# Designs tried in a protein design run: peptides against a protein of PDB entry 5H65. Part 68

Target 1, 294 residues: chain A of PDB entry 5H65
Amino acid sequence: QYLERTPLCAILKQKAPQQYRIRAKLRSYKPRRLFQSVKLHCPKCHLLQEVPHEGDLDIIFQDGATKTPDVKLQNTSLYDSKIWTTKNQKGRKVAVHFVKNNGILPLSNECLLLIEGGTLSEICKLSNKFNSVIPVRSGHEDLELLDLSAPFLIQGTIHHYGCKQCSSLRSIQNLNSLVDKTSWIPSSVAEALGIVPLQYVFVMTFTLDDGTGVLEAYLMDSDKFFQIPASEVLMDDDLQKSVDMIMDMFCPPGIKIDAYPWLECFIKSYNVTNGTDNQICYQIFDTTVAEDVI

## One batch from the design tools (peptide)

Design b1_p28_1_s4 (made by RFdiffusion4, then SolubleMPNN; from b1_p28_1, 12 letters changed)
Fold by OpenDDE base, seed 2:
Parts: structure tokens; sequence; C-alpha cells
Structure b1_p28_1_s4 (fold): chain B 294 residues (1-294), chain A 28 residues (1-28)
């Protein structure tokens, strides 16, 4: 798509919805902390929610650990099971289910674990040694996902979450529908279990100034703007530093705006109605920031 | 009691790995 550059003063006078190409300076942005800018977004209901904190997950897994695994659900055609009991920790019961591919236990880097009663620490450690981990509980007839407030899939350092509002959970045996039980693609797992996956997104408000006018533009982007996945940034210090460097480049602290680099981006206008009040808002879209700015 | 006794969280991870290796060997 080709759009001619439009000055902000002209944009501010126009009705929505429209798309624009702009060149402006980033006067300021919110939130300033990267952690606060990363959220979970549902592609269906469009709800934004915070990424759960470690403390929240600890509580969920602690509660899960108070439940006893059902012995009748152990060792199915889908998985082999083993149960452990802790000596201390109030006699916590932990069940681990090793998912098989056509009756064969795959290589560790291809193997999915289902865990009942595991701690966050145990689950995270196991996710680094195996392909992935799903926290589960014993249901009436089958294993079930533990809680959508926790990750439905942990693969390496990535926590995959599902939407509580849009998901219609199905039992673990629905993983049998997957022909390939070695790659464990998150979207495929989600589909099999009736989960609508949430997307990690950067959510920021930019104050843009081109010298003719000032407007606020909303940024909601998963991986295009920074060329860094929002899903990985919280668990990678180097990626965090990279994002911080980019933001500092466009909005350097301690200097005047006259010295700021120009940001070229696409914005779209849209109407927001609240009762009788009509407001025009702006959102950044289809924009990648360049490393070399003029 | 159900299952083998473990002492702490670190031991569980080790036991899971050991169990996995054993199961892999048995199917060969």
Amino acid sequence: as target 1 above (294 residues)
Amino acid sequence: SIGETIENDDELVEKVEETYKKRREEQL
C-alpha cells in the first residue's frame, strides 16, 4: 500500500476512519516500563489482560497440588504415568504423564509432559528438559487442563495462555486428534483442547509531534514494530535491552525534542463513542522501526 | 500411599528424567 505523507495538523481536522502515513517525533510514551507494556490479547473478544505474575502462578499450582491424582486415569494409550509423593510439603502428590506417539515414547525434545500437582519451579525446569509441559488435573473421566489462569502450554521459556471467555475446554484425550505428537505446535494443541490462544502484545501510547500538531497514537503489536516477539521479551534480558535501546533512541532522556530522530509510521483513525460523546482515536499499524534513523 | 517418595522439588525433576530414560530403554 502506498500512502502519501500527511502532516499531523491536517489529520487532526479529518473525520475517521482513515489511514495515514506520517513522519513525526516521539515526544513521549507510556508506560515507561517494558513489563507494563506487555499484555495478553484475545483475537476473538479483543480483551486485554495482564500477563500473570509468578506469584499468581505459584498460588494456582499450589492449589492444584492439594488435589490427589486419580489412579484410574493413569496409563492410557495416549500416555504413560508415574506418581510421586513428597515426604514433606503436606504429602503433595505429583503425577507425570509422558505422552506417546503411536504407542512409542519419543525423544525428550519431542516429548510432551502432562503434570498434576507440580510446582511452578518443577514445571519450568521440566519444560527446559522436554519439549513442553501442560499443567493438568484429574477430571471425572479424563485429565483436564488445570486452569486457564495459568499457561496451558509451557514450551521452553514461553508460557502460552488461553482466553477464559472464548475457550470451550475439551479433555486431554483430544490430543489424540494430532497426527504428529512430536512437534507440539501451540496453535494445534490449543485447537485440540478447545482453547483460544491469547497473543502477547506490546501496548503503548505514543505522543507524536511533527511540528505542525500533536496527537496520541495507540500501539498494539506482537512482533512487527520492534521486530522482537512480545512472547519472548519478558524471559530474555537481551531482548529487553534491545527494546529499551530502541525507545531510548527515539525518545532519548535528557535532551530536547529538536534533537530527536524522526519516526515514520502508519496510523489509522477510528471513532470511539461514549454515550453522546464522539472521540477520534489513532492507532499505529503495519510499522517497523528502522535501526538506522535519519 | 501412592507412588515413590521424594524429598524436594529438585528431586522430582531428577526422578522424572530417570523414569523417562528407563521407559525409553524398555520400549527398545
Scores: peptide ipSAE 0.648, ipTM 0.939, DockQ to the pose 0.687
Fold by OpenDDE base, seed 4:
Structure b1_p28_1_s4 (fold): chain B 294 residues (1-294), chain A 28 residues (1-28)
Amino acid sequence: as target 1 above (294 residues)
Amino acid sequence: SIGETIENDDELVEKVEETYKKRREEQL
């Protein structure tokens, strides 16, 4: 889209909502640490959630491993099952269910595993050997998703999460509704299981200065701004370095702001009302840094 | 104990792969 440049001093005097094109320097940003800027966003209720840490997941899966798989739920038309018992972990029982496609076990890269009692390490390793892994537990009549605090689907290095508020969970047998049981598209799996999938987003606050004024702009973006998916950045050191390099380019350490590059971006203003207090806020949108740095 | 005994996490992954392979062979 085309918008004329508007100086920040003019923007600061105008009512919301409006859209602007600006040219400004990034004086500062927060949070400074990348891992703190990656959040999970619900597209329905719009809540922002923290991405669970490895330690959090370890606890969830450890707790899950205290539950015994129900033998009655093994080997259905949907999946073939096998159970193992660990020797050195207080006899932890692990059930793995191999999901079949029309009664046939597919290729490993097409195969979904359902796991009861697995550790994070085991699950992650298996997700690299098979198409996907779903952590599950034995319910009353069927297998069920273990916990929405953990990923509902792990595919490669990507952890897919669901919204606790918006999801209405259905049992694992609802995967039967999927005609294709080989691709395991996250959105399709989510739909079958009654899950509202969360979206990975970068969440940052930019302090922008064009010499005429200073304003704070909110950034919530999944993959456009950095041209790096928020869903992948936490699991890839090279992507993390790339983001850091971009931010260092905008905010060179030990350098005065006069030497900072100019950032061209789009911002929109919006009203935030809390009781009697009305404030105008700003959000960056439709901006890619690679295209907007001059 | 129920099921096959495994020693550690690494062994589980291997056993799962072996089981998968076996099941694939059986359906041929």
Scores: peptide ipSAE 0.649, ipTM 0.938, DockQ to the pose 0.669
Fold by OpenDDE base, seed 5:
Structure b1_p28_1_s4 (fold): chain B 294 residues (1-294), chain A 28 residues (1-28)
Amino acid sequence: as target 1 above (294 residues)
Amino acid sequence: SIGETIENDDELVEKVEETYKKRREEQL
């Protein structure tokens, strides 16, 4: 939809909610570190949370490794199982379950692994050799997802997380509901297991200045703004560099704002009530900056 | 059942791959 460009000074005088097209310079932005700008967002409850650090995951998987796989849960119609015991790690037991498609093991690039007692390193390596890995634990009657604080699905270099608040976890045997047990679409896996998948999003605050006024606009975007998926950026150095380059282009360090390029974007205003105070806030929407860089 | 013992902690991934290959071959 076409909106006429509106000066910031005019916008600042108007009531919310409204939508605007603006042309402004990016005076500053926060957070400055890309890693800090990537969050997990629940589409249902709208909670924002941090992407777990490697150290956090290590702890979760170490704790998981203290549990012994239940032999009774091995080798079902859904999966073939094998258990290993490590010699030097206090006898850590690792169970790997190879998920079958109609009773047949699929190709490695189509095969889902369920793993009990694996380390983060092992899981990550396996996710590069097979289609996907789900960290699991032995429940009372079935395998269960290990912990929603860890990825429910690791596919290649992408860690898929679920919302603890909105998810109602179901046992692993619910994967039987999937007709196709080769593609392992994250949303399908999540649905089968009762998981509300979290979305990777860029979360930033832009200070915009067009010479007539200054306003702060909130950015929450998964893949449109930079034309780079937030889900992939943390695991790809080249993508990180690209985002950094884009931000440096719009907000170059050590240069006066007068020399900054113009940013064209859409913003919407909305009301926020904080106690007795009503504040108008702004959010960037339906904006792609990558096209302006080319 | 203790399962198969892995002496080298870095060999799990390799053992998983070997197991997979073996089982896939057996089903063919």
Scores: peptide ipSAE 0.648, ipTM 0.937, DockQ to the pose 0.647
Fold by OpenDDE base, seed 3:
Structure b1_p28_1_s4 (fold): chain B 294 residues (1-294), chain A 28 residues (1-28)
Amino acid sequence: as target 1 above (294 residues)
Amino acid sequence: SIGETIENDDELVEKVEETYKKRREEQL
């Protein structure tokens, strides 16, 4: 996309909607903490949600562990099951279901586990040893997803979440509709279970200054701006450091703005109505920041 | 109680892996 560079002072005088190319310094940004900048976004209803904290998940899984697995739901054509009882945790019962492909257990890296009564720690450890894990509970006639407040699928270190508003959950046996029960593509799993997947996004507000004016621009981006997936950043210290380094590069602490590097980006203006007041807002789009000083 | 008893809270993952191996061998 080609646009001529427009000074902020000119942009601030124009009506929305429009698209601009700008060159400005990042005076400041919010939130300052990376973990506060990562959100879950529904592509359907467009709601933004907080990524559940580990403590939140612990509570959900603890509650789930208070339920007893239904022995009648064990060992179906879809999965093989085993139940364990813990000795020191008030008799917590854990059921693990190994999903089969046409009656055959696949390789561990291809195998989906369904877990009842597992802790977050156990689930995470298992997700690193198998293809993926779905936290489930015993329903009336079938296994069901435990809670949409928890991941519907944990694959490696990635926690996949679903939208509570847009999802119409179906029972676990609907995984039978998947022809390939080895790859466990998150979108396919979601579709089979009636889940609208949420997307990880970076959500930030940039205060941009080019010397002619100051403008606040909104950033909502999954993986393009930083060239780092929002879905992976919370679980990877190196990625977190990389994002922090990028932000520190553009907005270095303890240095005057005159020494800040220039940021080139695209912004679009749009109208927002707050009651009787109309406001023009700006959003960054189609922008990738370089790790070099511009 | 039902199922096998886990004596140590950290044993579940190991038991799952062992079970997986056994089940795979039995079904193939």
Scores: peptide ipSAE 0.650, ipTM 0.938, DockQ to the pose 0.622; fails the geometry check

Design b1_p28_2 (made by RFdiffusion4)
Fold by OpenDDE base, seed 5:
Structure b1_p28_2 (fold): chain B 294 residues (1-294), chain A 28 residues (1-28)
Amino acid sequence: as target 1 above (294 residues)
Amino acid sequence: SEEEEELNTKRFEEYTEIVSEILGDILS
């Protein structure tokens, strides 16, 4: 994509919607904390959601652990099952279902686990030993996804979430539609279970200044802007440091804006109606800044 | 086949052992 560079002062005078190429300094940005900038976005309803915290997940899984696995749902053609009872006073029941491929358990790194009654810690540990884990509960006739407020799939260190509004959940046996039960692609799992997967996105507001004018532009991007996946940044210290370094480069603390580097990016304008007020907003798109840092 | 059944059994035992270790203090 190519556009001629337009000064901010000119952009500020124009009607929306339009697309622009700009060169400006990043005067400031928000939120300042990286973890606050990572959100979940639904590609269908476009709702932005917060990434659940560990505490939130603990509550969900704790509640799930109060339920008893249905013994009638154990050991189907899809999975082999085992139930454990903890030694604590409450006697928590944990059921783990190992999903088979063509009637045989695959290698551990290919195996999907369905777990009832597991804690977040246990689930995370399991996800490091097996391909992936789905938190489930016993339904009336089949296992069902535990709660869309929790990940529908934990694969390694990545938590995959689904949209509560847009998803129409189907029972676990619908995983049978997957011919290959060893790869466990999140999108395929989501499709089989009727889940609209949420996308991890960076959400930031940039205040841009090119000396002719100042405007705020929103950034909502998954992996293009920083060339770092938003889905991985929360669980990787090195990636976090990289993002921080990039932001510090463009907006160095303790230094006057005159010394800031120039940022080249694409922005699009759009109209927003707030009651009787109409305003023009701006969003960054199709922009990569990592090339200047790496 | 018998070989497949044996393999499945072996893996099941192995995997349940892994889970047991992660669960820790279990009654059964």
Scores: peptide ipSAE 0.708, ipTM 0.967, DockQ to the pose 0.803
Fold by OpenDDE base, seed 4:
Structure b1_p28_2 (fold): chain B 294 residues (1-294), chain A 28 residues (1-28)
Amino acid sequence: as target 1 above (294 residues)
Amino acid sequence: SEEEEELNTKRFEEYTEIVSEILGDILS
């Protein structure tokens, strides 16, 4: 992609929609806290959602643990099951269903677990021992996804979420439609279960200043801008530090803007109409963080 | 086949043991 650099003062005078290449300084940005900038985005309805906090998930799984697994739903052609009763004060029932491939349990790193009554901690530990984990509950005739407010798939340290608005959930037996039950691709799992998967995105507002003008540009990006996946940043301290370092580099505290480095990026203008009010807005797109050495 | 069944049984036992260790103290 090639565009000539356009000064902000010129951009501010032009009608939308248009695409621009700009060189500007990052005067300020919002939100300041990284965890607040990571959201879940639906590619269908385009709603933005908050990433659930650990405490939120704890509540969901605690509630799920109050339900008793239906023994009639154990041991199908799809999975082999076992149920445990914990010895703790609550005597919690935990059912784990190990999904088979062609009638045989695959290797642990290939095996999907369906779990009823597990805690967040247990589920996370399991996801490190097996390929992935789906929190489920006993439905009327089949296992069902526990709650779209919780991850529909936990793979390693990544929590995959689905859109409540756009998803039309199907029962767990629909995983049978997957020919290969050793490669649990999140999108494939989502499709089988009628889930519209949400995308992790960085959502930020940049105030850009090139000396000729100032404009605010909206950033919604999954992994290109920082070259860091939004899906992984919340679970990795090093990645968090990297993002913070990048932001501090472009917007260093304690010094004046004239000493800030130049940021090269692409922005697109678009019209936003609220009743009779028409406004031109700007969004950063197709951009990887880069400095102008001038 | 019997071979497949044996393999499945072994893996099931192994995997349930892993889960048991994660769950901790259990009654049954």
Scores: peptide ipSAE 0.708, ipTM 0.967, DockQ to the pose 0.766
Fold by OpenDDE base, seed 2:
Structure b1_p28_2 (fold): chain B 294 residues (1-294), chain A 28 residues (1-28)
Amino acid sequence: as target 1 above (294 residues)
Amino acid sequence: SEEEEELNTKRFEEYTEIVSEILGDILS
């Protein structure tokens, strides 16, 4: 796409919706903390949700561990199962189901685990030894996803979440619809289980100033703006540092705005109605952070 | 086939051992 650069003062006088190319300085942004800027977005209902904290997940899995695995659901054509009883005070029962491919267990790095009664720590460790892990519970006739408040799929360090509002959960046996039971693509797993997967997004508000005017623009982006996936940033210190460095470059602390680098980006205007009030808002789109122009 | 069954058994034993190590203290 190509658009001629438009000054902010001109944009502020125009009706929405329109698309613009701008060159401006990042006067300020919010939230300031990276963790607060990462959210989960539903592509269907467009609800924004907070990424669950480790403590939240601990509670969910602790509650799940109070349930007893149903022995009748062990060892199906889809998976081979084993149940353990821990020696801890609670005597926690843990069931692990190893999903087979064409009737045979695949290699560990290809194998999906279904787990009942596991802790977050155990699940995370398992996800590093096997392809992926799904927290499940025993339903009436089949294994079912434990809770959409927790990840429906943990693959490596990536936690995949589903939308509670838009998902119509199906039982675990629906994984049989997957011809290839070795790759475990998150979208395929979600489709099989009736899950609308949530998307990790950076959500930020930029205050832009080009000397002719000041404009607030909304940023909701998954991987284009920073060229860093929002889905990975929370679990990678190096990626976090990279994002922080980028933001510090465009909006350096303790420095006057006159010394700020120029940011080139695309913004679109749109109308927002709050009761009787009609407001024009702006959103950054199709923008990748380029090298600064000083 | 018999070879496939043997392979499946071998992997099951291996994988359960991995899980056991992660779970730690277990009764059985």
Scores: peptide ipSAE 0.706, ipTM 0.967, DockQ to the pose 0.771
Fold by OpenDDE base, seed 3:
Structure b1_p28_2 (fold): chain B 294 residues (1-294), chain A 28 residues (1-28)
Amino acid sequence: as target 1 above (294 residues)
Amino acid sequence: SEEEEELNTKRFEEYTEIVSEILGDILS
């Protein structure tokens, strides 16, 4: 992957596609807020979408709770079930299905829960007590995933989402295809349920300046650039602080660009067609930022 | 086996208790 360093002024004159190694200062970046830079990316159709906010999820789960669990779908060979009725005015019914491994419930940290009618708060609390939680609803003949607008799997503090465009959902009983029902790997769960899992990515635009020229480069990265997973950053204040510190290091407020540290990175150029107009764009790739000022 | 069934029952009771505590105010 070795490339000789190329000044931005030279890069700006060249046709795409090409790969470059550069050394430049981060003049500015957007968006400025971290939560605005985290997106969901489909590896298949390549569409980007926003990570749902808690308020959005609350609405989805509230709507889901208006549906009554089907008693006929309880207690299958796959899971043991129980239904609760809340004391609230609406009398919300909550069904929890505990997935068994070889006909026996595994340890709690190995156990997958399927939940009908749960709130976001309840589901999150459950995900901290058990291995993972899948929000589901009663279908005609089987339990089904509740809504791809919500996580298909909550494991710890990680919300796993699926692509609506690329997924062809299958019923919950397809989890039987998993031989080991104690290690719930998100990709395996997704495959069993016909879900194309989305990937958390940092999406930013960097304005880079090396003194010879100015170039805008696109960053779409999951965990390499910051050495922090985009999938975890929204749920971890310390990780958020770390990313902010890194960005402040490269683009410190209140001082002149001459005092900015140099950023070493790889960029690739590519062609983009907008109608009749053809333009060259740049994307950062295979780059890890240093923790120290360089 | 009988031992496995007992284990399953024990875990089910334990897990449902955990869920019940999280759900809080329940009617039934």
Scores: peptide ipSAE 0.708, ipTM 0.967, DockQ to the pose 0.807

Design b1_p28_2_s1 (made by RFdiffusion4, then SolubleMPNN; from b1_p28_2, 11 letters changed)
Fold by OpenDDE base, seed 3:
Structure b1_p28_2_s1 (fold): chain B 294 residues (1-294), chain A 28 residues (1-28)
Amino acid sequence: as target 1 above (294 residues)
Amino acid sequence: SKEDEKLNEERFKEYSKIVEEILGDKLA
């Protein structure tokens, strides 16, 4: 995409919607902490949600563990099952269902697990040994997804979430609609189970200054801006460090703005109605930050 | 087939052991 560079002072005088190419310094940004900038976005209803914290998930899975797996739902054509009882005072029941492909269990790295009564720690460990894990519960006639407040699919270190508003959940047996039960694509799993998957996004507000004017621009991006997936950053210390380094590069602490590097990006203006007031807002789009200081 | 059944059984046993190891000493 080609656009002529426009100074911020000119942009601030124009009506929306329009697209611009700008060159400006990042005077400041918010939120300052990375974990506060990563959110979940629904592509349908466009609601933004917080990524659940470990503590939140612990509670959900603890609650789930209070339920007893239904023996009648074990060992179907879709999966082979086994149940364990813990030694704890409460006697927690853990049921694991290994999903088969054409009646045969696939390789471990291809195998989907359905788990009842597992802790977050156990589920995460399992997801590192198998392809993926779905937390489930025993429904009346079939296994059901445990809770959309928790991941519907844990694959490796990635937690996949669904939108409560837009999803219409279907029972686990609907996974039968998937021809290949060895490659568990999150979108395919979501579709089979009636889930609208949420998207991890970086959500930040940049205060940009090019010397002619100051403009606040909104950033909502999944993987383009930093060239780092928002879906992976929370679970990878190295990726977190990389994002922090990038932000420190453009907005170094303890240094005057005159020494800041220039940021080149695309922004689009749009109208926002707040009651009787009309406001023009700006959003960064189609932009990748350079690794080098320019 | 008999071979498929055997393979399935072997994998089930193997995977169950993996789960048991993760559950650890919590098992009754």
Scores: peptide ipSAE 0.685, ipTM 0.940, DockQ to the pose 0.903
Fold by OpenDDE base, seed 5:
Structure b1_p28_2_s1 (fold): chain B 294 residues (1-294), chain A 28 residues (1-28)
Amino acid sequence: as target 1 above (294 residues)
Amino acid sequence: SKEDEKLNEERFKEYSKIVEEILGDKLA
């Protein structure tokens, strides 16, 4: 765990892979916009994905709303159902399935909703009144997850996404495998439905300078670096401000680097082959900076 | 049990109303 501090000039001369403890100033970072720094990461295939934009979700749910709920799939042992028809020209049908626990509907704050034909706005509102919401569609013999391009679970203000590449979706009735149908832990729901959940991560590139040398270090972190969950930051203005304040503290605009505070962190070097070129890259790990701000 | 059935029915009605409120004037 303990490493001696190494100057950047020495690190730049060494072969990879190695781990280092460094003390450097944050000369610059990218991306500058926080929302651009939040990505979705698959723990299995390691692909990075953009967090879907609201507009993207609208399209998915609009498409879903063009489908008609199958009346044969209503009211199973797992859920009680109700269907509404809108009065608009298209006559959108919305089916809501209230998931039961031990044959009885639980309290609203414990209840999972399965929804067909809902808009993003409606789904979000529902997620604030109930425990969680899963957008679904009528399959051949069972309800199925609507689309992995949309959240598989909306719980409060958190949108949980799954990896399209690694997931092998199972039908909704597989939720029966959950003994407790009141907690709705995202990982448990994902497991039941054959979903590999994606992880929210901060993805940034830091240019570090300790006066002896300059190097770029890659940051991919969920909640340790800022002590702020990447999964919550996009939906919380206060958390966004906090991250911005931290970054402004280490890299204040309009001020010379000589006045920048020192950042202590751990970095690891690794080799990257790009065509015929072999390059050494660096990644920040096991580092928390939030405590230095307080 | 009859008690469970009653409870379930009551909650279903209540939750349906919540959904209806959210769907609002869009309902036919």
Scores: peptide ipSAE 0.685, ipTM 0.939, DockQ to the pose 0.900
Fold by OpenDDE base, seed 1:
Structure b1_p28_2_s1 (fold): chain B 294 residues (1-294), chain A 28 residues (1-28)
Amino acid sequence: as target 1 above (294 residues)
Amino acid sequence: SKEDEKLNEERFKEYSKIVEEILGDKLA
């Protein structure tokens, strides 16, 4: 639906909620570092959380490696298993379960691995040789997801995370419900395992100035604003450069705001109540800025 | 079938080798 442009000075005087089309300059934005702007968002409980760092994952997998794979859980109708012992003094046990499709192992690029006791480095390397990897542990009667603080699925270079609050984990044998055990669609895997998948989102605050007023607008977007998926940007240097280029274009360092380009976007106002304090906030929506940039 | 079993065994062997190359570990 068509919206006429509204000056910021007028918007600042109006009650919420409303939708606006604006034309303004990006005076500043935060956070300045791209990696700080990428978060995980639950579509159900709406909790925002940080993307785990490599160090965080190392700790989780290190802890997982202290557990011994249960031999009784190897070689089911769902998967064929093999266990290795590392050469280090601790003798770390690593179990890899190759998931079968219709009773037969599929091609490597179609094959899902379930891994016990693997390091982050090993898991990442495996995910490049096979379709995907799920970090698991031996439960009482079945394999189980290792930890929702770690990815439930690593596919290529993408780490898929689940919401701890909203997920009700089911054991690995529930993957049997998937007719096609070759594509390993993250949402399907999540559904089978009782996981509510988190969404990668860009989270930023823009300070917008159109000469009539200054307004802070919140951005939470997965792939529309930059036309770049938030899920891929952290693992792709070229995509990172593209985002940086876009931001530098709209907010170039070292020059005055008078020389900044105009940004056209949609914003919506909404009320936020904190005790007796009632304030109006603004959020960017349905906006794409990178059509002619990328 | 026998053919399916053979194929499965071949792939298992191949995939195990890939894992071994990454892990550098001995079979337990």
Scores: peptide ipSAE 0.685, ipTM 0.942, DockQ to the pose 0.641
Fold by OpenDDE base, seed 2:
Structure b1_p28_2_s1 (fold): chain B 294 residues (1-294), chain A 28 residues (1-28)
Amino acid sequence: as target 1 above (294 residues)
Amino acid sequence: SKEDEKLNEERFKEYSKIVEEILGDKLA
């Protein structure tokens, strides 16, 4: 879309909601650390959640490993199973279920693994050898997703999470509803299992200054602003460096704002009520920085 | 079919070995 450019001083005097095109300098932004800006967002309840840290996942999988796989749930029409016992003092049992397509195991790069008792490290290694991995546990009558606090699907280096509030989990056998059991599209897996998938988003607050006024604008974006997927940035050093370079370009450390480049972007205003106080807030939308440097 | 069963068996063995390699020396 195209809008006529409006100075910030004029915008600050107008009622919400409205959309604007602006040209401003990025005076400052928060959070300063990239890993703090990546969140999980539910498209239904709109709750923002922290991306679980490796340590958090370790705890979840450690707890899962304390439970014994149910031998009665092995080797169904959906999957072939094998169980191992580790040499450690606790004798951890690891069950892996290889999901079949039309009664036959597909190629490794097409094969979904269901795993009980695996560590994060093992699961990540498995996800590099097979299509994807779902951490599961033995339920009363079927395998079930281990914990929505952990990924429901690990595919390559991407961890897919679900919303605890909005999801109504179904047992693993519901994967039978998928005609093609080789692609394992995250959204399809989520739908089959009753999961509302969370979206990775960059969440930042920009302080924008065009010389006529100053306003704070909220950024919540998945992959458009930086042209980098929020879902991949945490696992890719090069992508992290790219984001950092972009932010340093618009807000260079140790340099006066007069020398900052101009940022052209779209912002929308909206009303927020805090008690009896009405506040107008601003959000960046439909903006790509690579194309907006002027 | 018999061919399908054979293929499935072969892949199961292969994939099991991959898992075992990842579990490594942790196996009893």
Scores: peptide ipSAE 0.685, ipTM 0.939, DockQ to the pose 0.904

